# Peptides against a protein of PDB entry 2Q3Z: the designs that were tried, part 73

Target 1, 272 residues: chain A of PDB entry 2Q3Z
Amino acid sequence: YVLTQQGFIYQGSAKFIKNIPWNFGQFEDGILDICLILLDVNPKFLKNAGRDCSRRSSPVYVGRVVSGMVNCNDDQGVLLGRWDNNYGDGVSPMSWIGSVDILRRWKNHGCQRVKYGQCWVFAAVACTVLRCLGIPTRVVTNYNSAHDQNSNLLIEYFRNEFGEIQGDKSEMIWNFHCWVESWMTRPDLQPGYEGWQALDPTPQEKSEGTYCCGPVPVRAIKEGDLSTKYDAPFVFAEVNADVVDWIQQDDGSVHKSINRSLIVGLKISTKS
Target 2, 254 residues: chain A of PDB entry 2Q3Z as posed
Amino acid sequence: YVLTQQGFIYQGSAKFIKNIPWNFGQFQDGILDICLILLDVNPKFLKNAGRDCSRRSSPVYVGRVGSGMVNCNDDQGVLLGRWDNNYGDGVSPMSWIGSVDILRRWKNHGCQRVKYGQCWVFAAVACTVLRCLGIPTRVVTNYNSAHDSNLLIEYFRNSEMIWNFHCWVESWMTRPDLQPGYEGWQALDPTPQEKSEGTYCCGPVPVRAIKEGDLSTKYDAPFVFAEVNADVVDWIQKSINRSLIVGLKISTKS

## One batch from the design tools (peptide; made by RFdiffusion4, then SolubleMPNN)

Design b2_p14_8_s2 (from b2_p14_8, 6 letters changed)
Fold by OpenDDE base, seed 5:
Structure b2_p14_8_s2 (fold): chain B 272 residues (1-272), chain A 14 residues (1-14)
Amino acid sequence: as target 1 above (272 residues)
Amino acid sequence: DDDELAQLPVGSEP
């Protein structure tokens, strides 16, 4: 998990699982230095350098900082996300073959955001950075991954009598989503939550005012302990959200249809 | 096809 520089990232759909080779490259020349720059440009460092540096001994703290800094939302982070297939002014997310080129581009352009990333690119870069910092980390893919926007642990679709989805589709399920799991102790929690911690660097929802997610114990998610910091409800929903189809009739009546056609969550953890 | 590797909403045809 710390020593492996080459690996695979799983993509595609639950029915058609694909993988791509990825160069994490955490030991390539200059990559550690870039990871340190990433820490030194984070908002917490800029606000109070002494306090930030004093907390860098905590994998929990560092993991949360990295989760926020891999995306460029709210800070001088690494990657700009884009999903609309308009990549002409940058690099298509599908074109990347490793984290090294991304990190080097970011640093070489004065910590300017790199265009563009999607979930696996964010996850892979985060994996590289965390490994560089000595935190055992792996990329995780979740098929049929829910994005809960209103923190109700539901993905709600509103449909008319003809089954057509109404409204702006605020909530959604991704064909796949990637994040990372990092191994760390959790002295800030009750005993038993040491081990794998989920971190999500893809800018989906704000946590404490910043686009970051985690760390949250994988055990807490598995056991349904949603009170556990950080962001347990959101990560839980990614893998366990219930899908609710509301059918609205012309008379204004609404009835719930339990659609079992979409099962949220099929998590694959990499062994490398 | 690069489209098969993209993260997409479920049910959205590319």
Scores: peptide ipSAE 0.321, ipTM 0.836, DockQ to the pose 0.563
Fold by OpenDDE base, seed 2:
Structure b2_p14_8_s2 (fold): chain B 272 residues (1-272), chain A 14 residues (1-14)
Amino acid sequence: as target 1 above (272 residues)
Amino acid sequence: DDDELAQLPVGSEP
């Protein structure tokens, strides 16, 4: 989890699982220096360098910083996400074969956002950075992964009388989503939450005003302890959300239907 | 095909 520089990332769909080889490259020349630059340009460092540096001994703190800095939202982070198949002014997310080139491009262009990433790219870069900083980390893939936007643990679709999805903004389920799990103690929590912690660097929802997610104990998610910091409800929903259809009838009435055909969550860890 | 590796909403086709 720290020493392995090569690995596989799972992609595709629940019905058609695929994987790609990935070079994490955490020990390649200059990568540690780039990871340190990443820390030194984070908003917390810029606000109060002494306070930020004093907290870098905490993998909880560092993990949260990294989850925010791997995406370029809100800061001088590494990657810009894009999902609309328009990648002509950058690199297609599907073209990346490792984290090293991404990190080097970011640094070499004055910490300007690299175009483009999707979930596995974000996760892989986060994995590289965290491993480089000595935090045991693995990439996780979740098939049929929910993106809950309003923290109600539901994915809600609005449909017309013919069952067609309506509206420009809808909650959605990804065919797959990737994030990372990092091994750490949680002295900031009650006993028993040490171990794997979920962190999500893909900019999906804001946590405390920043596009970041976690760390949250995997145990807390498994046990349904949604009070556990950070972002337990969001991560829980990614793997456990229920799907609801709101069907508008011709008379203007709305019928609520539980969608049992869409099953959220099938998590695969790279290692057990 | 790069589209086969893309993260997509469920029910969406590349």
Scores: peptide ipSAE 0.320, ipTM 0.836, DockQ to the pose 0.557
Fold by OpenDDE base, seed 3:
Structure b2_p14_8_s2 (fold): chain B 272 residues (1-272), chain A 14 residues (1-14)
Amino acid sequence: as target 1 above (272 residues)
Amino acid sequence: DDDELAQLPVGSEP
């Protein structure tokens, strides 16, 4: 989880699982230096360098910083996400074969955001950075991954009487989503939450005002302990949300329907 | 097919 530089990332759909080879390259020349630059341009460092540096011995703290800095939202982060199939002014997310080129591009262009990433690209870069910093990390793929936007553990579709989705910003389920799991102790939590911690660098929801997610104990998610910091409800929903259709009739009445055809969550953890 | 590897909303086609 620290020493492996090459691996596979799972993509596709639950019915058609695919993988791509990925070069994490955490030991390639200059990559550690780039990871240190990433830490030195994070908002917490810029606000109070001494405090930030004093906390870098905590993998909990560093993991949270990295999850925020791998995306360029709110900061000088590495990657800009894009999902609309319009990549002409950058690199298609599907074109990347490793983290090294992305990190080098970011650094070489003065920490300018790299265009473009999707979930596995964010996850893979985060994995590289965390491994560089000595934190055992793996990429995780979750098929039928929910994006809960209102923290109610539901994916809610609002529909008209014809079943057409209404509204510009509906909650959604991804065919797949990738994040990382990092191994660390959790001295900031009650005993028993050491081990794998989920971190999500894809800018989906804000946590404490920043597009970051985790770390949250995988155990807490499995046991349904949603009080566990950080972002347990969001990560729980990614793998366990129920899907509800709200069907509005012409008279203004609303019918609730449980959508049993959309089953959220099929998580695959990698060994590399 | 690169489109088959894209992250997409469920039910969406490349």
Scores: peptide ipSAE 0.319, ipTM 0.835, DockQ to the pose 0.559
Fold by OpenDDE base, seed 1:
Structure b2_p14_8_s2 (fold): chain B 272 residues (1-272), chain A 14 residues (1-14)
Amino acid sequence: as target 1 above (272 residues)
Amino acid sequence: DDDELAQLPVGSEP
C-alpha cells in the first residue's frame, strides 16, 4: 500500500461495476517535494509553523491535513470539484489518468487549484500524498454512497401526494463515491481502534470548520461507535444510512415511509 | 464514455 505506484479505481454503479487504471506515482520525480509543499501551505502551518511541524509525526494529524488540502475549499488546496458536466475552462475529471500530472500542475501554477476533480480524483490524489508521506493508504469505492447533511443517519426525500420527489435534493445518494483508508494507530482513542482509518478529501461537509473528513476507524463505523473521532456519523451514514420518504398528503399531513428500494452502501476496498 | 465514469446522483442520467 506504500510501494505500489500503479493501481485500479472502481467506478460505475453497483449493477455495472467498472474500473480504471490509475498512476499514483508516489515515487516519480518531484512528487515527494510537492507533497511537502502541500503541507507547508496548509492553514495550520501558516498560522503556526512550529506547532504544525511538531505534529507531523502523527499520521492522524497528517491524514486530516491532507484530507483538507487535496480539495481547494478553505485553503490553497489542490483540486476544485465539479459535477455539472461543464468543464470547458479546465480538464474533465474523467480525463485524468494519474495523480502525478495533477500535483505537478498544482505546484507549477503556484499552488493554484486544478480544475477539475470528482470523488475518485480527490481520493487518488490523497492516496498518492499519503503514500509519499509513508502512510499505507488505499482507495475505496462505495456504491450507493449517501451524503447525509444533517447528521441524522438518514437520507430524506420529500414527496408530494403522488409520490413525486419535490425540490432540490439536499441529501442524496451517489452512484459511487471514493475515499481513502489509511493504516495507523490511534493513540488519541480508546484501545482497539488501530488499523484502517477512513479519510475523505472530497469536499462534502465541514469538519471543525474545514472541508475535511476523518480519520475515523473503520472498526468504529462497522461497530456503530459514532462518538469516535473524526466524523464518525458522516462516514457511517455514507455506508449505512436509511432512506426515508416524507410524503405530504392533501390534508397537510405528512407520512413517514422507509424506502427499502434504495439500499445505501456497497463498499469495495482495493488491493492496490 | 465519460458519462459512464462520472459520479452521479442515483436515479440521474448524464
Scores: peptide ipSAE 0.316, ipTM 0.833, DockQ to the pose 0.559

Design b2_p14_8_s3 (from b2_p14_8, 6 letters changed)
Fold by OpenDDE base, seed 1:
Structure b2_p14_8_s3 (fold): chain B 272 residues (1-272), chain A 14 residues (1-14)
Amino acid sequence: as target 1 above (272 residues)
Amino acid sequence: DNDLRRQLPVGSEP
């Protein structure tokens, strides 16, 4: 989780799981320096360099910073996400084969955001950076991954009387989603939450005003302790959300129905 | 191949 430079990332769907090789390349020339630049351009450093630097001994702090800086939302971060299949003005997310080229492009262009990424690209770059900084990290893939937008642990669809979904699906379930898990102690929490911590660098929801997510103990998610910082409800929903259909009736009433055909969450943790 | 790698909402066609 620190030494391996080449690995695999799981993609596809729950019914058709596949993987791609990925070069994390955390030991390649200049990559550590780029990771340090990433820290030095983060908003917290720019606000108070001394305070930021004093906190870099904490993998909790660093993990949260990295989750925010891997995406270019809110800051001078690395990657711009795009999901509409229009990548002509950049590089298709599907074209990347490793983190090294992405990080080098970012640095060599004055920390200009790299176009483009999707979840596995964000996760892989975060994995590289965290490994560079000495934090054991792995990429995780979750199939049928929920994006809960209102923190109610539900994916909600609005349907007409015929069961047809109305409007755009603001809340959604991804065929797959990737994030990272990092190994660290949690002195900021009650005892027992050391171990794997989920971090999600894909810009999905803001956490304390910034597009970042985690760290949150994997144990807390498994046990349903949603009070645990950071972002336990959101991460919990990614893997455990229930799907609810709000069905409008002819008389104007709305019926709530549990959708049992859409099962959220099938997480695979990688060994590389 | 790209269809299997691109993130999509469940039920969406690539």
Scores: peptide ipSAE 0.354, ipTM 0.862, DockQ to the pose 0.579
Fold by OpenDDE base, seed 4:
Structure b2_p14_8_s3 (fold): chain B 272 residues (1-272), chain A 14 residues (1-14)
Amino acid sequence: as target 1 above (272 residues)
Amino acid sequence: DNDLRRQLPVGSEP
């Protein structure tokens, strides 16, 4: 989880699992330096360098910073996400084969956002950075991964009388989604939450005003402890959300139906 | 692009 520089990332769908090789390259020349630059340009450092530096011994703190800095939302972060299949002014997310080129591009262009990433790219870069910083980290893929936008642990579809989905489809399920899990103690929590912590660097929802997510103990998610910081409800929903159909009839009445045919969450972890 | 590699939204219907 720290020493391996080459690995695989799982993609595709639950029915058609695919993997790609990925070069994490945490020990390649200059990568550690870039990771340190990443820390030095984070908003917390810019606000109070001394305080930020004093907290860098905490994997919890660093993990959260990295989660936020891997995406370029709200800061001078590494990657700009794009999902509309229009990548002509950058690099297609599907073109990347490793984290090293991404990080080098970011640094070499004055910490300008790299175009473009999707979940596995964000996760992979985060994995590289965290490993560089000595935090055991693995990429995780979750199939049928929910993106709950209103923190109700549901994915809600609005349908007409014919069952056709209506509206803006703001809430959705990804065919797959990737994030990372990092091994750390949680002295900031009650005893027993040491171990794997989920961190999601893909900019999906804001956490305390920043597009970041976690760390949250995997145990907390497993046990349904949604009060555990950080972002337990969101991560929980990614793997456990229920799907609800709101069916509007011609008379204006609405019927709520729990959709059990679409099962959210099938998580697989990569081997180190 | 390869639909097996990029993230795509999944609805309740296939």
Scores: peptide ipSAE 0.355, ipTM 0.858, DockQ to the pose 0.532; fails the geometry check
Fold by OpenDDE base, seed 5:
Structure b2_p14_8_s3 (fold): chain B 272 residues (1-272), chain A 14 residues (1-14)
Amino acid sequence: as target 1 above (272 residues)
Amino acid sequence: DNDLRRQLPVGSEP
């Protein structure tokens, strides 16, 4: 989880699982230096360098910083996400074969955001950075991954009388979504939550004002302990959200229906 | 092959 530089990332769909090779390259020349630059340009460092540096001994703190800095939202982060197939002014997310080129481009262009990434690119870069900083980390893929936007642990669709989805489709389920899990102790929590912690660098929802997510104990998600920091409800929903259809009738009545055809969550963790 | 690699909302056409 720290020593391996090459691995696989799972993509596709639950029914059509695909993997691609990825070069994490955490030990390649200059990568550690770039990871340190990433820490030195984070908003917390810019606000109070001494306090930020004093906290870098905590993998919990560092993990949260990295989660926020891998995306360029809110800061001088690494990657700009894009999902609309218009990548002509950058690099298609599907073109990347490793983290090293991305990190080098970011650094060499004055920490300007690299175009473009999607979930697995964000996750892979985060994995590289965290491994480089000595934190055991793996990429995780979750098929039928929910994005809950209103913190009710539901994916809600509004439908007309014909069953057609209406209105804003802000809440959604991804065919797949990637994030990372990092191994760390959690002295900030009650005993028993050491181990794998979920971190999500893809900018989906703000946490404490910043597009970051985690760390949250995988155990907490498994056991449904939504009070556990950080962002347990959101991560829980990614893998466990229920899907609800609100069916609007011509008479103005609304019928609530549980959508049993959309099953959220099928998580695959990599072995390295 | 890009259709299997890019993220898409469930139910969306590639």
Scores: peptide ipSAE 0.389, ipTM 0.871, DockQ to the pose 0.585; fails the geometry check
Fold by OpenDDE base, seed 3:
Structure b2_p14_8_s3 (fold): chain B 272 residues (1-272), chain A 14 residues (1-14)
Amino acid sequence: as target 1 above (272 residues)
Amino acid sequence: DNDLRRQLPVGSEP
């Protein structure tokens, strides 16, 4: 989880699981230095360098910072996400084969955002950075992964009288989604939540005003303890959300229907 | 573009 520089990332769908090789390259020349630069340009450092530095011994703190800094939202982060299949002004997310090139591009262009990433790219870069910083980390893939926007643990589809989905479809289910799990103690929580912590660097929802997610104990998610920081409800929903259809009728009434055909969550953890 | 690697909403066509 720290020493392995090459691994696999799972992609595809629940029915058709695929994987790609990925070079994490945490020990490549200059990569550690880039990770330190990443910390030194984070908003918390810029606001109060002394306080930020004093907290860097905490993997909880560092993990949360890295989660926010791997995406370029809100800060001088590494990657810009794009999902509309228009990548002509950058690099297709599907073209990356490792984290090293991404991190080097970011640093060499004055910490300018790298175009483009999707979930596994964000996760892989985060994995590299966290490993560089001595935090055991693995990439995780969740198939049929929910994106809950309003923190109600539901994916809600609004449908017209013809069954057509209405609205901007902000809440949705990904065919797959990747994030990372990092091993750490949680002295900030009640005893028993040490171990794997979920961190999600893909910009999906803001946490305390920043596009970041976690760390949250995997155990807490498994046990349904949504009171644990950070972002337990969101991560829980990624793997456990229920799907609800709100169907409008001709008379203006709305019918609520549980959609049992859309099953959220199938998580695969890697061994490296 | 690789449809098997691209992240897509469930139910959406590539």
Scores: peptide ipSAE 0.340, ipTM 0.851, DockQ to the pose 0.574

Design b2_p14_8_s4 (from b2_p14_8, 6 letters changed)
Fold by OpenDDE base, seed 5:
Structure b2_p14_8_s4 (fold): chain B 272 residues (1-272), chain A 14 residues (1-14)
Amino acid sequence: as target 1 above (272 residues)
Amino acid sequence: DDDLLRQLPVGSEP
């Protein structure tokens, strides 16, 4: 997982799975240096360089920093996300074929955000950075991936008597979503949570005030241990959220639909 | 852009 520079990223939908080749390029010239720059411009370093550097021996700490710095939200991070199909002032997320060009553009333009990314681009760049730093990492794709915005482990739709969605759809399900899993020990947790840890660099929800997510043990998600840091409820919901359709009648009554065809979560982990 | 390559909300129109 550290040595592989070429790989595939899964995209599409649960019914129409596609993959693209991706050049992670973690050993290409200058990429490690760029990863170190990424660490040196993170908010924690800027606040207290000595403390930040003293913690860089921890994959848990570094993973969390990288998760936050791959997106440009809240900091001098690498990528700006965009989903509205208007990419004329940058590069379409669909045009990228590897992490190297993205990282080089970021560095060469004074650590200015690169336009644009979507989930797999964020995940792929994070994968490159973490591998550069010696952390075994893989890209994960989850089909029908939930974005729980209110931390209730539900995706709620409000519908009228005709089944039409009412109001602003705050919570949503992605056709697919990508993040990374990194292998690390968790000395900060109870024994047994070493192994794969989920990290999500796509800016979806804030964790402790920053758009970052994880690391959280994959085991904790599988076992439903939502008390495990970091961000277990959010990651759990991505793969396990229940979908609830609220039917609002003209008389003001509300009831749950008993049938929902959409099932949240179909996770595919890549093998390097 | 190919809709199959873009990340989209489920049920959204292309």
Scores: peptide ipSAE 0.351, ipTM 0.856, DockQ to the pose 0.561
Fold by OpenDDE base, seed 4:
Structure b2_p14_8_s4 (fold): chain B 272 residues (1-272), chain A 14 residues (1-14)
Amino acid sequence: as target 1 above (272 residues)
Amino acid sequence: DDDLLRQLPVGSEP
């Protein structure tokens, strides 16, 4: 989880699992230096360098910073996400084969955001950075991954009397989503939450005003402890959200139906 | 692009 530089990332769908090879390259020349630059341009460092540096011994703190800095939202972060299949002014997310080129491009262009990433690219870069910083980290793929936008642990679809989806979908389920899990102690929590911590660098929702997510103990998610920082409800929903159909009738009545055909969450953790 | 390699919304139809 620290020493392996090459691995695989799972993609596709629950029914059609695919994987790609990925070069994490955490020990390649200059990559550690780039990771340190990433820390030195984070908003917390810019606000108070001494305080930021004093906290870099905490994998909890560093993990959260990295989660935010791998995406370019709100800061000088590494990657710009794009999902609309219009990548002509950059690099298609599907074209990347490793983290090294991404990080080098970012640094070499004055910490300008790299175009473009999707979940596995964000996760892979985060994995590289965290490994560089000595934090055991693995990429995780979750099939049928929910994106809960209103923190109610539900994915809600609005349908007409014929069952047709109405309007734009605000909440949605990804065919797959990737994030990382990092091994760390959690002295900031009650005892028992050491171990794998979920971190999600894909800019999906803001956490305390910044597009970052975690760390949250995987155990907390497993046990349904939604009070555990950081971002337990969101991560919980990614793997456990229920799907609800709101069926609207012409008379204005609405029928609530639990959609049991859409099962959220099928998590696969990479071994390397 | 390859739909198996990019993130896409899951169909919501029953």
Scores: peptide ipSAE 0.354, ipTM 0.853, DockQ to the pose 0.492
Fold by OpenDDE base, seed 2:
Structure b2_p14_8_s4 (fold): chain B 272 residues (1-272), chain A 14 residues (1-14)
Amino acid sequence: as target 1 above (272 residues)
Amino acid sequence: DDDLLRQLPVGSEP
């Protein structure tokens, strides 16, 4: 989880699981320096360099910074996400084969955001950075991954009488979503939450005002302890949200129905 | 086919 530079990332759907090879390349020349630059351009460093540097011994702190800095939202982060299949002014997310080129491009262009990434690209870059910084990290794929936007642990669809989804599909379930898990102690929490911590660098929801997510103990998610920082409800919902249909009837009434056909969450952790 | 690799909302046809 620290030494492995090549691995696989799972993609596709729950019914059609695919994988791609990925070069994490955390030990390639110059990558560590780029990771340090990433830390030195983070908003916390810019606000108070001394305070930021004093906290870099904490993998919890560093993990949270990295989750925010891998995306370019709110800062001089690495990647710009795009999902509309229009990538002509950049690099298609599907064309990347490793993290090294992405990081080098970012650095070589004055920390300008790299176009473009999707979840596995964000996760893979985060994995590279965290490994480079000595934090054991793996990429995780979750199929039928929920994006809960209102922190109610539900994915809610509004449907007409014909079952057709109405309005903006803001809340949704991804066919797959990737994030990372990093191994660390959690001295900031009660005992027992050491181990794998989920971090999500894909800009989905803001955490404390920044597009970042985690670290949150995987144990907390498994046990349903949503009080644990950081972002336990969001990560929990990614893998456990229930789907609710609000069905408008012919008379204009709205009925709540539990959608049991949409099963959220099928998490696969990589071994490399 | 890039549609097999890209992230999509469930129910969206590639």
Scores: peptide ipSAE 0.354, ipTM 0.860, DockQ to the pose 0.570
Fold by OpenDDE base, seed 1:
Structure b2_p14_8_s4 (fold): chain B 272 residues (1-272), chain A 14 residues (1-14)
Amino acid sequence: as target 1 above (272 residues)
Amino acid sequence: DDDLLRQLPVGSEP
């Protein structure tokens, strides 16, 4: 989780699980220096360098910074996400074979955002950075991964009286989603929440005003303790959300129905 | 094959 530079990332769907090899390359030349640059251009450092540096001994703090800085939202972060299959003005997310080229491109172009990433690219880069900084980290894939936008732990679809989905889906379920889990103690929480912490660098929802997510104890998610910082409800929903159909009736009423055909969450933790 | 290579909303076509 710290020493391994090459690994696999799981992709595909729940029915058709695939993986790709990935070069994390945390020990390749210059990569640690780039990771340090990443810390030095984060908004918290720019606001108060002394305060930021004083907190870098905390893997909780660093993990949260990294989750925000791997994406270019809100800051001088590394990657720009794109999902519409139009990648002609950059590099297709599917073309990357490792984190090293991405980080080098970012640094060599004056910390300009790299085009483009999707979840596994974000996760893999975050994994590289966190490993560089001495934090044991692994990439995790969750199949049928929910994106809850209103923190109600539901994925909600609006349907007409015939069961047809109306309008564009605001909330959605990914065929797969990747994030990272990092091993750390949680002195900022009640005892018992040490261990694997989920961090999600893919820009999905803002946390305290920044596109970042976590760290949140995996244990808290498993036990349903949504009071634990950070972002427990969102991460919980990624793996546990129920799907609800709001069905418009002919009389104008709306009926709530649980959709049992869509099962959210099938998490696979990697050993790479 | 695209379903195996990139993220897609469940039920969406590549």
Scores: peptide ipSAE 0.349, ipTM 0.857, DockQ to the pose 0.546

